# Designs tried in a protein design run: peptides against a protein of PDB entry 4ASU. Part 314

Target 1, 270 residues: chain A of PDB entry 4ASU
Amino acid sequence: ATLKDITRRLKSIKNIQKITKSMKMVAAAKYARAERELKPARVYGVGSLALYEKADIKTPEDKKKHLIIGVSSDRGLCGAIHSSVAKQMKSEAANLAAAGKEVKIIGVGDKIRSILHRTHSDQFLVTFKEVGRRPPTFGDASVIALELLNSGYEFDEGSIIFNRFRSVISYKTEEKPIFSLDTISSAESMSIYDDIDADVLRNYQEYSLANIIYYSLKESTTSEQSARMTAMDNASKNASEMIDKLTLTFNRTRQAVITKELIEIISGAA
Target 2, 83 residues: chain B of PDB entry 4ASU
Amino acid sequence: FTFASPTQVFFNSANVRQVDVPTQTGAFGILAAHVPTLQVLRPGLVVVHAEDGTTSKYFVSSGSVTVNADSSVQLLAEEAVTL

## One batch from the design tools (peptide; made by RFdiffusion4, then SolubleMPNN)

Design b2_p29_1_s1 (from b2_p29_1, 21 letters changed)
Fold by OpenDDE base, seed 4:
Parts: C-alpha cells; sequence; structure tokens
Structure b2_p29_1_s1 (fold): chain B 270 residues (1-270), chain C 83 residues (1-83), chain A 29 residues (1-29)
C-alpha cells in the first residue's frame, strides 16, 4: 500500500527471479546430460527395434489382448509432455476398444496415473513411481520389463507410447510396438529365423523388451528435460520483463507522489 | 553392422567383414550374407574384423545379436568394453 | 514441486505489486 512496501516487494521479487534463473541453469544441465546419454541409447534402442521393423509381425485378429505402456515421469513443469502421452494413450485405447480388443495399461511415471485414473482406472495394471528424479538406467528398464513379464497379463500385442526427442524445442509423441513371445514365435514373417531355440527366443524377447523400455525412457527424459528447460526459461524471462516494467512504473509513481506532496506543501493543502 | 551398449556405441551401420560373437549356443562368426538368426550373448569375446583387415576385440556381457534377411546385424550388449 | 510453488509465488507477488502500484498511482492523481 505504501511506496516503501512496494520497494520491499520488488526486492523480494527480484530475488525470486534470480532463483528461477538459477533453476533454469540446473534444468539446462539436466537437459544437456540427457541429450548426451540419449545418443548411444538411441542407437541401442533403434537397433533393438530393427527386427520388428524388418519383420512384418502381424498379430492375428483373434488375439485380443493389448497392452499400452505410457512413458513419462513423476515430475511437473514440463509443458505438454505428460498430456501428450496421455492423449495418445486415450486415443489408442479407444481405437483398440472399438476394434474389440481388451486393453490394459501400464504407466511409467505417476503423472500418467494422475491424468488417467478417473477414466481408465480399471485398465491399469501397474504404475511405476519415482521416475524422473534421476536419469533412467538400463537397470531401471530391466526392473520395469521384469515387472511387466511377471504381471500375469498375457498380452498378444502392445504399444509403448513416449515422447521422442527431436530438438530442444520439439518432441513428438510416438508409439512403438511390443509383441509377446507367442506372437513373435508364431509370426509367419519370423519363419526365416526358425532355427531358433525356444529358450533363446524367450531370452531374446526379454532383452528386447528391456531395450525398448530403456530407449523410451531415454527419449522421454530428454524430451521432458528439454521442455522443462524451455518452460523455466520462458518463466524467467517473463518475470524479468515484468520486473523491469514494474520498476519503471514504480519510479514514475514515486515521482508522482513526490510531486503531489510538493504541490500540497506549496499550496498549503497539507 | 551395429554394435552398441546402452551407454556406448562401437559401430553404427558400419560395413565389416566378419563378427565373431559368443552366444549361449556357442560362438559363431557372422559373415556377409549370413542366414537370418537370433541369438543371445553370453559373456565373452567379440571380435570384429573390418574390411581393411583390422581386428578389434571387445568383451561383452549378456545381450542379443540379430542377423536379418537384408544382412543387417544388430549386436546389443548390456555391457561392453574395448580390449 | 518446489519450483512450481516458487513460480506461482512469483506470479502472485508480481500481480500484487502491480495492483499496489495502481492504487498508489490513483492516490497520487
Amino acid sequence: as target 1 above (270 residues)
Amino acid sequence: as target 2 above (83 residues)
Amino acid sequence: SALQELLEQLQRELEAVEQALKEVAERAR
């Protein structure tokens, strides 16, 4: 209410803005790390998907169980990262349901659950929490893969949905297929690989799943960190601009007050 | 030929003469036009024979190797180190 | 998150200052 109060508040705001700027730098560092770690992860992950891309694996129509894995994190302030994944999950679930498929959902990151819990709670098998605080490791992916394999849900086909990193300002929500061991083993397109021992194929599939999950986590993390960095940068800039504007307004207002006081003194109205 | 771990890339779509891999069913050599196959790695030695005659050795842990019909090869190890 | 809370606080404070300045300016007219 007083100029003195405003001065104090402006100082406080400036301090907060400095903190936000520092947080931006932290976000930038996290992004840079994620991007560095994504490079080999992408080669590794794309390599793991090569079989599925090269072998036209078809799931028979009579097979109705479909698994959707949504990949995000527990962390907020990353723009549309979570909502984008959730949106595609909803779309995919609806399409599959319309096709007469049974749909179950796994959420990687608590935000997926937070968004979909009311509408899709009955379809959730499990949600993995504590995602996003630290960079994902292959060990993390292996844990998720193992949990999935041990879930007891015998899916025929699945979809892993995650944000693929494009650039610091761009990501794209994408879907990659996951196939059950039975689906792969029975696929006609896999006949050229027929001399494969069943145990070998099982183990191979386990690695494939872990690999794909790892890949998705790395893509998701990089996308998220990039989006967060951008969001924080924008917030910091906006705050800075507002502070500058308010400071100017304050100075003008202060002068106006002084002028008024002087006039009152001169006029004897004080 | 692609050879990578989750954290490191050794070869990315490279042309090589031969790759020797340790698998659970035994070690085998991947040559040009090798028949399509899927294998799981056992801990052991990977030997990459480049077209120029150079040989590189790696120790790998578990993982997978894929030979596709188009002669593309993906060697994906959980852990790998250059020797 | 702590960051979100901080940003929200920042926004609230900025708005409060803006409003306070308007009030003072009006009194100074």
Scores: peptide ipSAE 0.220, ipTM 0.875, DockQ to the pose 0.007
Fold by OpenDDE base, seed 2:
Structure b2_p29_1_s1 (fold): chain B 270 residues (1-270), chain C 83 residues (1-83), chain A 29 residues (1-29)
Amino acid sequence: as target 1 above (270 residues)
Amino acid sequence: as target 2 above (83 residues)
Amino acid sequence: SALQELLEQLQRELEAVEQALKEVAERAR
């Protein structure tokens, strides 16, 4: 390689680094939007869970069917976002199996299936793809909820597993409960609620499911975007530092070459 | 009292005097000591009566309302707008 | 992904330049 060749390569690398920096800015914009939209979504979602927390809904021990919903996306370059969810899904599935429960899995986002397909393929009911390209809407959550309700799998209880956003540099994989209509209807703690019509309760549960799914999607999206932004920032910084170091080395090397050439000229060396 | 849509929060753990909600089984008023209940919203008007006598009106599409034993209320609408 | 490929390319190019500089430096000694 010649100094001229290296110069061209350095220019190319600088251009790539600029693209990386631009991608960071795009990720930052997406994160900022996600964070803004998460604020009301969190209030909404947490509000939906209030009943289950306050009523202390319990599933009878003799019930065997458990549904696990893992929430992630189709998109990469976001650190341990997908693996964290998958890890907790595996742990939960193993614990439930050890307790003699039947476990079925739903993946929101293709990455969940990609990670779990070898070991848990027989437990998957459905995987929702095309997640993460655009911000999730309540409509999206409703579609997922409807699909679950129409899946034919009559679970007794379930768990939704997703990454809760904490800060730009931190998320935590969380689990929230999902209860079937039958479980809610039969819960002793629900007796204090006045004259709940069966149709009302059914509709209520449909909203509840959609609400928690929506909430989980918003938390997941924000966590993912923040992680991606951080990853891109780190990549950009690392590249920049390397370019600076290489540039300095290049300059030193160039001077050495020039000096050698001058000496050769002065000495008459061919 | 919490009142929110997926995209907007109107009330977050606020103290209110009364909330009138449109439900599929009929409109009813939620008072501070209302009995626990679950209802599904129908399209209509929500009226929030604050302790200071201020009244706020909202239009909601669908959703749910929960009144808990501890007097906490969660009004969760799919869509809601201030009137 | 396109981004992953780009990052990998960046890393490869950086390593290549580093190696090339070492070679040139050795010749200049």
Scores: peptide ipSAE 0.216, ipTM 0.872, DockQ to the pose 0.007
Fold by OpenDDE base, seed 1:
Structure b2_p29_1_s1 (fold): chain B 270 residues (1-270), chain C 83 residues (1-83), chain A 29 residues (1-29)
Amino acid sequence: as target 1 above (270 residues)
Amino acid sequence: as target 2 above (83 residues)
Amino acid sequence: SALQELLEQLQRELEAVEQALKEVAERAR
């Protein structure tokens, strides 16, 4: 390689670094939007979970069917976002199996399927693809809820696993419960909610499921966008530092070459 | 009292005097000592009566309302607008 | 993703430049 070749390469690298910086700005904009949209979604979603928390709904031990819903996306370059969800799904599945429960899995986002397919393929009911290109809507959540309810799998209890957003640099993988209509109807703690029409309860449960899914999608999306932005920022900074270092080294090397050539000319050793 | 849609929060853990909600079984008023209940919303008018005597009106689409034993209320509408 | 590919390309090019500089430096000695 010649000094001229290196100069050309350095210029190319600098251009790539500029592109990465621009991509960071795009990621930042997406994150900012996700965070803004998460605020009302969190209130809405937490409100939907209030009944289950207050009623302390318990599933009888004789009930064996458990559903795990993992929430992530199809998109990469977001650090440990997908692996954290998958890890908790594996742990939960193992614990439930050890307790003699039948476990089925739903994946929201293709990345979860990619991670778990080899070890848990027989437990997958369905995977929802095309997640993460656009911000999730309540309509999207409703579609997922409907498909779950129409899947024919009559679960007794379930768990929805997703990344809860804490800050731009922090998220936590969490689990929230989901219950079947039968489980809710049979729960002793629900006795205080007397004279509820069966149709009303069914419809209520459908909304509850959609609400929880929507909430999980919004938390997951915000966590993902923040992680992606951070990853891009780190990559851009690291590249910039390396470019600076290499540029300095290049300048020193160039001077050394020039000095050597001058000495050869002066000494007549050529 | 919490009243929210997926995209907007109207009340977050607020104290209110009364909330009138449209349900599939009919419209009813939720007071502070209302018995625990679960209902599904029908399209219609929600009226929130604040403790200071002010009233706010909203149009809601579908959704749910929960009255808990601790008198907490969650009104969750798929769509809601201030009127 | 396109971004991942770009970042990988960037890393490869940086490493290549570093190696090229080492080679030139050795020749200047």
Scores: peptide ipSAE 0.219, ipTM 0.871, DockQ to the pose 0.007
Fold by OpenDDE base, seed 3:
Structure b2_p29_1_s1 (fold): chain B 270 residues (1-270), chain C 83 residues (1-83), chain A 29 residues (1-29)
Amino acid sequence: as target 1 above (270 residues)
Amino acid sequence: as target 2 above (83 residues)
Amino acid sequence: SALQELLEQLQRELEAVEQALKEVAERAR
């Protein structure tokens, strides 16, 4: 390689760095949007979970079918976002199996499948792909809920696992319960509620499931965008520092080459 | 009383006098100490009566309403607009 | 992702420049 070649490469690298900086700004914008949209989604989702918390719904021990829904995305470069969810899923699956429960898994986002396929492929019911390209909508959540309800797996209880957003630098993997219609209908704690039509209860549960899924998607997305933004920022800074170091080294090397050439001219060795 | 859609919050843990909701089984008013119940919303008018006597009207699509034993209410509409 | 690919490319190019500079420096001694 010649000094001219290196100069050209340095220019190319600087251009790439400019692009990465632009991408960081895009990531920041996506994060900001996700955070804004999470505020109402959290109120909505927490509101939907209020019944289960207040009624303290418990699944009888003789009920053995458990569903785990892991929520992430198809996209990479977001740190430990996917691995955190997968780790929690593995732990939950192992605990349930040890308790004699039958466990099935649904993955929201292809990354969950990628991580768990080797060890848990037989437990997967379905994986939803094409997650994370656009902000999740309630329509998206409704589609997932409908597919789950139509999957043919008659679960008694389930767990939805997702990353809850805390701050730009912090998220926490959490678990929320989901219950089948039969479990809700048979729960003793539900006796305090007035006579509810079976069709009403069915529809209510369908909305509840969609609501919880929507909430989890919004939390997950915000956490993911935050993590990605941070990762991009770090990568951009590291690259910038390296460019500066290489530029200094280049300048020193150029001077050394010039000096050597001058000496060769003076000495007649050329 | 909490009233929200996926994209907008209208009330968050607020104290209200009465909420009129359109349900599939009919419209009913939620008063203080209403018996616990679960209902599904039909498209229609929601009327919130504040403690100060003011009334707010909303049009909602589908959704759910929960009245709990502790008198907390969650009104969750798929879509809602202020009228 | 396009971003990941770009970052990987950036890293590869940086490493290549570093190596090239070392080679030139060695020739200049």
Scores: peptide ipSAE 0.220, ipTM 0.873, DockQ to the pose 0.007; fails the geometry check

Design b2_p29_1_s2 (from b2_p29_1, 13 letters changed)
Fold by OpenDDE base, seed 2:
Structure b2_p29_1_s2 (fold): chain B 270 residues (1-270), chain C 83 residues (1-83), chain A 29 residues (1-29)
Amino acid sequence: as target 1 above (270 residues)
Amino acid sequence: as target 2 above (83 residues)
Amino acid sequence: AAAAALAAQLAATAAAVEAALRAVAARAA
């Protein structure tokens, strides 16, 4: 019975190892693409954030509505990618609530909702699903931006939370600001831009939101694929070590059984 | 001066003499020390005049342009192609 | 979490296999 069980487990682990190796290769290919596509996306996205950084846009303290956008994906087996974003979302939501702010949440990717559903279900406005199967496009970001702007939720400011790619072995969960049209138009620091037509500013802000979302998706995707590649590599190594250990134990057990049987035969033949 | 699309970077923190941009309110030239402004791009030609006297032309579909107080410019096009 | 879950499943499988192997070794002794 036990040798058969070991053999069955060995077969199962070998199959898992095959799957994890295959997933590693797929993740590696997707990572290589994502990293290439991230280079221009980062310049583009950081460029879009330049106004907010330079203008030092401040939201008045009397403004209470805050939007949190968490960016991840639908796909698992990528280490702490989703939990890192969710952790920061929870922290931010708690800080804002402590400051007397109203918090609403948007999840980009189903995993955010999956993690936060029990504790923050009432704060969710929308969850975007079908994220992470294909590389995100600017069109995808524009759809998300448009849906947000048309949601009827009148936020004053917001935070977009995503994993920024650092290297194949490292990402960092970061936050970038999102401002409503009203907040940006009323910001004292924007006075140097006072001659801007309101329609122009509205359109500009729509682009800015789409740009930031696109950037966050590209950072998130690259981080995710890298983390998945690493996770699958680690799983494959762990499976290998386990196979080796079980194989050694199987061989020892087999030898012991054979030895015992031989001794019994020899002893019964005396 | 930064000029990029989501998929391509044309200029990254470069020094340029002038950038002509097609905006919804009209085409204008961004010179050194241009007043801070925000504009939305209309489909049209972007012309970048480099300090060395070279001129590069691009077609853009849509997007935004920001001129900051520090004379930095961010031209962010949804789609852009070199002509 | 899922990679950790897979690792945990692998670890649990390993532990169960080790326990089964110890039980076999104990019966063979």
Scores: peptide ipSAE 0.029, ipTM 0.814, DockQ to the pose 0.007
Fold by OpenDDE base, seed 4:
Structure b2_p29_1_s2 (fold): chain B 270 residues (1-270), chain C 83 residues (1-83), chain A 29 residues (1-29)
Amino acid sequence: as target 1 above (270 residues)
Amino acid sequence: as target 2 above (83 residues)
Amino acid sequence: AAAAALAAQLAATAAAVEAALRAVAARAA
C-alpha cells in the first residue's frame, strides 16, 4: 500500500470515529430520556404484573399452545441487546418444545426476525417493524397487544422476553408471563377474586397485555440506548487507537521512504 | 395502593384510607381489607383519601383496578390527570 | 454484535493497513 492508501484509510477511520461519536451523543440523549420515562413505566408495568405474581396463575399441563414475544428493535449497533433476547427465546422455545408444547413467536423489532428466521421461521406469527426510531408509547403497545389478540392464535400461555434495565452498564434478559383469557378465567387461584364479569375480565386482560408490552418496550428501549451508547463509545476509542497506530506506521513508512530516496540519490541509482 | 399511568406515578405502594374509582360496572370505594376484585375503569373521577385526611382528585380515561387478597391495590390508568 | 462487528472491521482494517505499511516499508528498505 502506498502512503496515499494509508492516508485514505486514516481519513476513512477518522470519519468512522466522527460517526461513532455522533451516534454516542444521540444514544446518550435517547438514553437519558428513556431512563426518565422508564421510572413511571416500571411502576405501571410492575403493577400490572402484580396480579400474576399474587394469584400464582398456573397453566394446566394439558394446555399446549405457548406464545413467545421477543422484544427488541430494528436498530443495530447496541452490543448484545438483540442476541440476548434471541438466545433466551431459543432456549425457551427449545424447553417448551421438549415439554411437548406448541410454540409460536412474535418478534417486536426486525432484529429478532433477522436472527431467528433461519431456525424458527415456521414459528413466527408476526414481526413488528419500525421499532426503536421513536420512544415507544402506550399506543404502540396497544397496537401490538391488539394485533396479538387478533392474530387468531389461541395461546394458553405466553412469555414476553425483553432486556430489563439495571444500570447504564447492565441489563438482564428477563421473561414475564402472559396468560390467555381462558387461562386466567379458569385459574383456581382466581377464585378469591369476587364475581368478575366475563366482559370485564376480557377488557382487563387486554389492558394487562398492553401494560406488560408497554413496560417491556420501555425496559428494552432504555437497555438498548444504554448499550448503544457504550458500544459507540467503545467503537470511538477503538477507532482512536487505530488512528494512532496507523499514524505511527505512516510516520515509520514515510521515514523509510525518505531513507530509501536518500540512498538512491547518494548511490546515483535514481 | 399504587396509582399510575404509563407516564406518571401518583401513588406507589402508599397507604391510603379509601380510593373511590369509576368502573364500568359502577363507582365503588376501595377500603382497607376490600374483597379481592378486578375492574375496568371508565372515564371519571378517582378520589384518593389519604390517611392524613388529605383528599386528592384525579380524572382518569380508562384502565384497570386490581384489589388483591393482601389488600394491595393497583390502579392503572391509561391517562390520568390531577384535578 | 454490531459493535463487535464494527470493532472487528476496524481491527481487520487496522491489520490490513499495518500489513500494507509493513509491505511498503519492506519495499523501501
Scores: peptide ipSAE 0.017, ipTM 0.810, DockQ to the pose 0.007; fails the geometry check
Fold by OpenDDE base, seed 5:
Structure b2_p29_1_s2 (fold): chain B 270 residues (1-270), chain C 83 residues (1-83), chain A 29 residues (1-29)
Amino acid sequence: as target 1 above (270 residues)
Amino acid sequence: as target 2 above (83 residues)
Amino acid sequence: AAAAALAAQLAATAAAVEAALRAVAARAA
């Protein structure tokens, strides 16, 4: 019984190791692409955020509606990528609630919903699925932006939470502000931008939202693929160590069985 | 001056003499110390005049342009190609 | 979570194998 069980387990772990090695290679290819595509996307996204930084847009304290956009994906096996975003979302939601704000949540990627559904289901407006199968495009970001703007939730300000790529071994969960059209239009600091037509400002804001979403998706994707490579490498190493341990155990057990059988033959007790 | 699309960067924090942009309200030239403004791009030609006197032309589909009080400019096109 | 779950499954499998081996060694003793 025992030798057959060890053999079955060895076979199972060897198969897992093959899968994790293959997934590492796939993640590496996706990472290399994502990193290349992130370079222009970062310039583009940071450029879009420049207005909000330079204008120092402030939301009045009496404004209570806050939107949290969590950016992740549908795909697992990437370490703490999803849990890091979800943790930051929970922290932000709790802080805002303690400040007397109303909080609504948008999840980009099904994993955010999977983590937060039990505790925050009533705060979810929408979850975007089918994220992470293909590299995100500006068209994808535009669809998300349009859906948000058409959601009927009249937020005053918001936060987009995503993993910013630092290196192949490092990411950081970051938050960037988003503002409603009304908040931008009413901001005193925007008075220096003279003669802005209302339709122009609306269209500008639609682009700005799409731009920041696109940027966040590119940062998230690069971080995710990097983290997946690391996770699959670690899983492959752990599988290797377990294979070695089980192989030693198999050899010892085999020798014990042989020794027992020999003793039984010699003693005539077989 | 920053000019980028989602997939390509043309200028990144560069100093330029003038940028001509096609906007929905009309084409205008962004000079040094231009007043702060926000505009939306229409399909058309962007012309960048460098300090060295070189001129570069681009076709853009749509997007936004921001002129800030600190004279920084962000030209963000959905699609852009060099001509 | 799933890599951790895989690692946990691997660890649980190892622990179950070790426990089964200890049980066999204890029965052989």
Scores: peptide ipSAE 0.025, ipTM 0.815, DockQ to the pose 0.007
Fold by OpenDDE base, seed 3:
Structure b2_p29_1_s2 (fold): chain B 270 residues (1-270), chain C 83 residues (1-83), chain A 29 residues (1-29)
Amino acid sequence: as target 1 above (270 residues)
Amino acid sequence: as target 2 above (83 residues)
Amino acid sequence: AAAAALAAQLAATAAAVEAALRAVAARAA
């Protein structure tokens, strides 16, 4: 290795630092937008979940088909965002299997499949790709909901797993229940909702599913951008510290080389 | 009473006197202590009558309305605009 | 995984720089 090689490598680290800093700024801009768009999305999504919380919908024990929807994205460099969702999906799948339930998995975003493909490939129904390039819209959620409903898998109960945004430095992986039309229509707790036409209930559930998916996407996106911003900031700081340390060592080494060369010249050993 | 679209909140856990909603089965008024029901919205006018006597009008595209046993109401429109 | 890849790339580059610096220092000694 020559001093020139070291200089080139230092420049490489500096370039990486510039990239991470740029990515931080991009993530920060996307985070700021996502946070603004999350505010109404929470009210909307939580409003949609209110029925299921208030009605205390229970799935009969004889019903064994369970759907797990994991929500993330296609994009990396966001810390533990994807692994957190995948970890909870694995835990939930294992618990349900131990209870004798059939478990199927849907991944929103390619990263879920990338993590789970070796251990859970047979349980995957579908993976929705092209998630995270643009902010999610209600139209995107509606497409996912429609495709899920048309998948032909007749689940009884399900779980949607996503990262809920708490703050710029914190997210929490959470689970919300989803129910099939049949489960809702047969639930004893729904008896207080009198004279609901079956077609109305079907349409209502389609909206509900789209609403919940939309909400989960907005929470996930905000969490992801925040985590990416933090990860890129940490990478930039670590690169800076490394540059400083290596530059000091380089300067000392350069001086030692110069001194040795001078001694060799003076001694005539050259 | 909560009234929101995916992109805008109009009411969040507010107390209102009455909400008139356009549903696929017909327009109806939601009053205090209305019986629990689920409905799907059709394109039309939403009229919110606040306790202070203020009346606000909105146009909605589609969505859902839920009246719960605890008198909580969730009006969730896919698209909504103030008139 | 990608953050880990970038971190790994940074760590690998750092380790390579440190090794190069050690090699140059050893030759200067």
Scores: peptide ipSAE 0.064, ipTM 0.860, DockQ to the pose 0.007

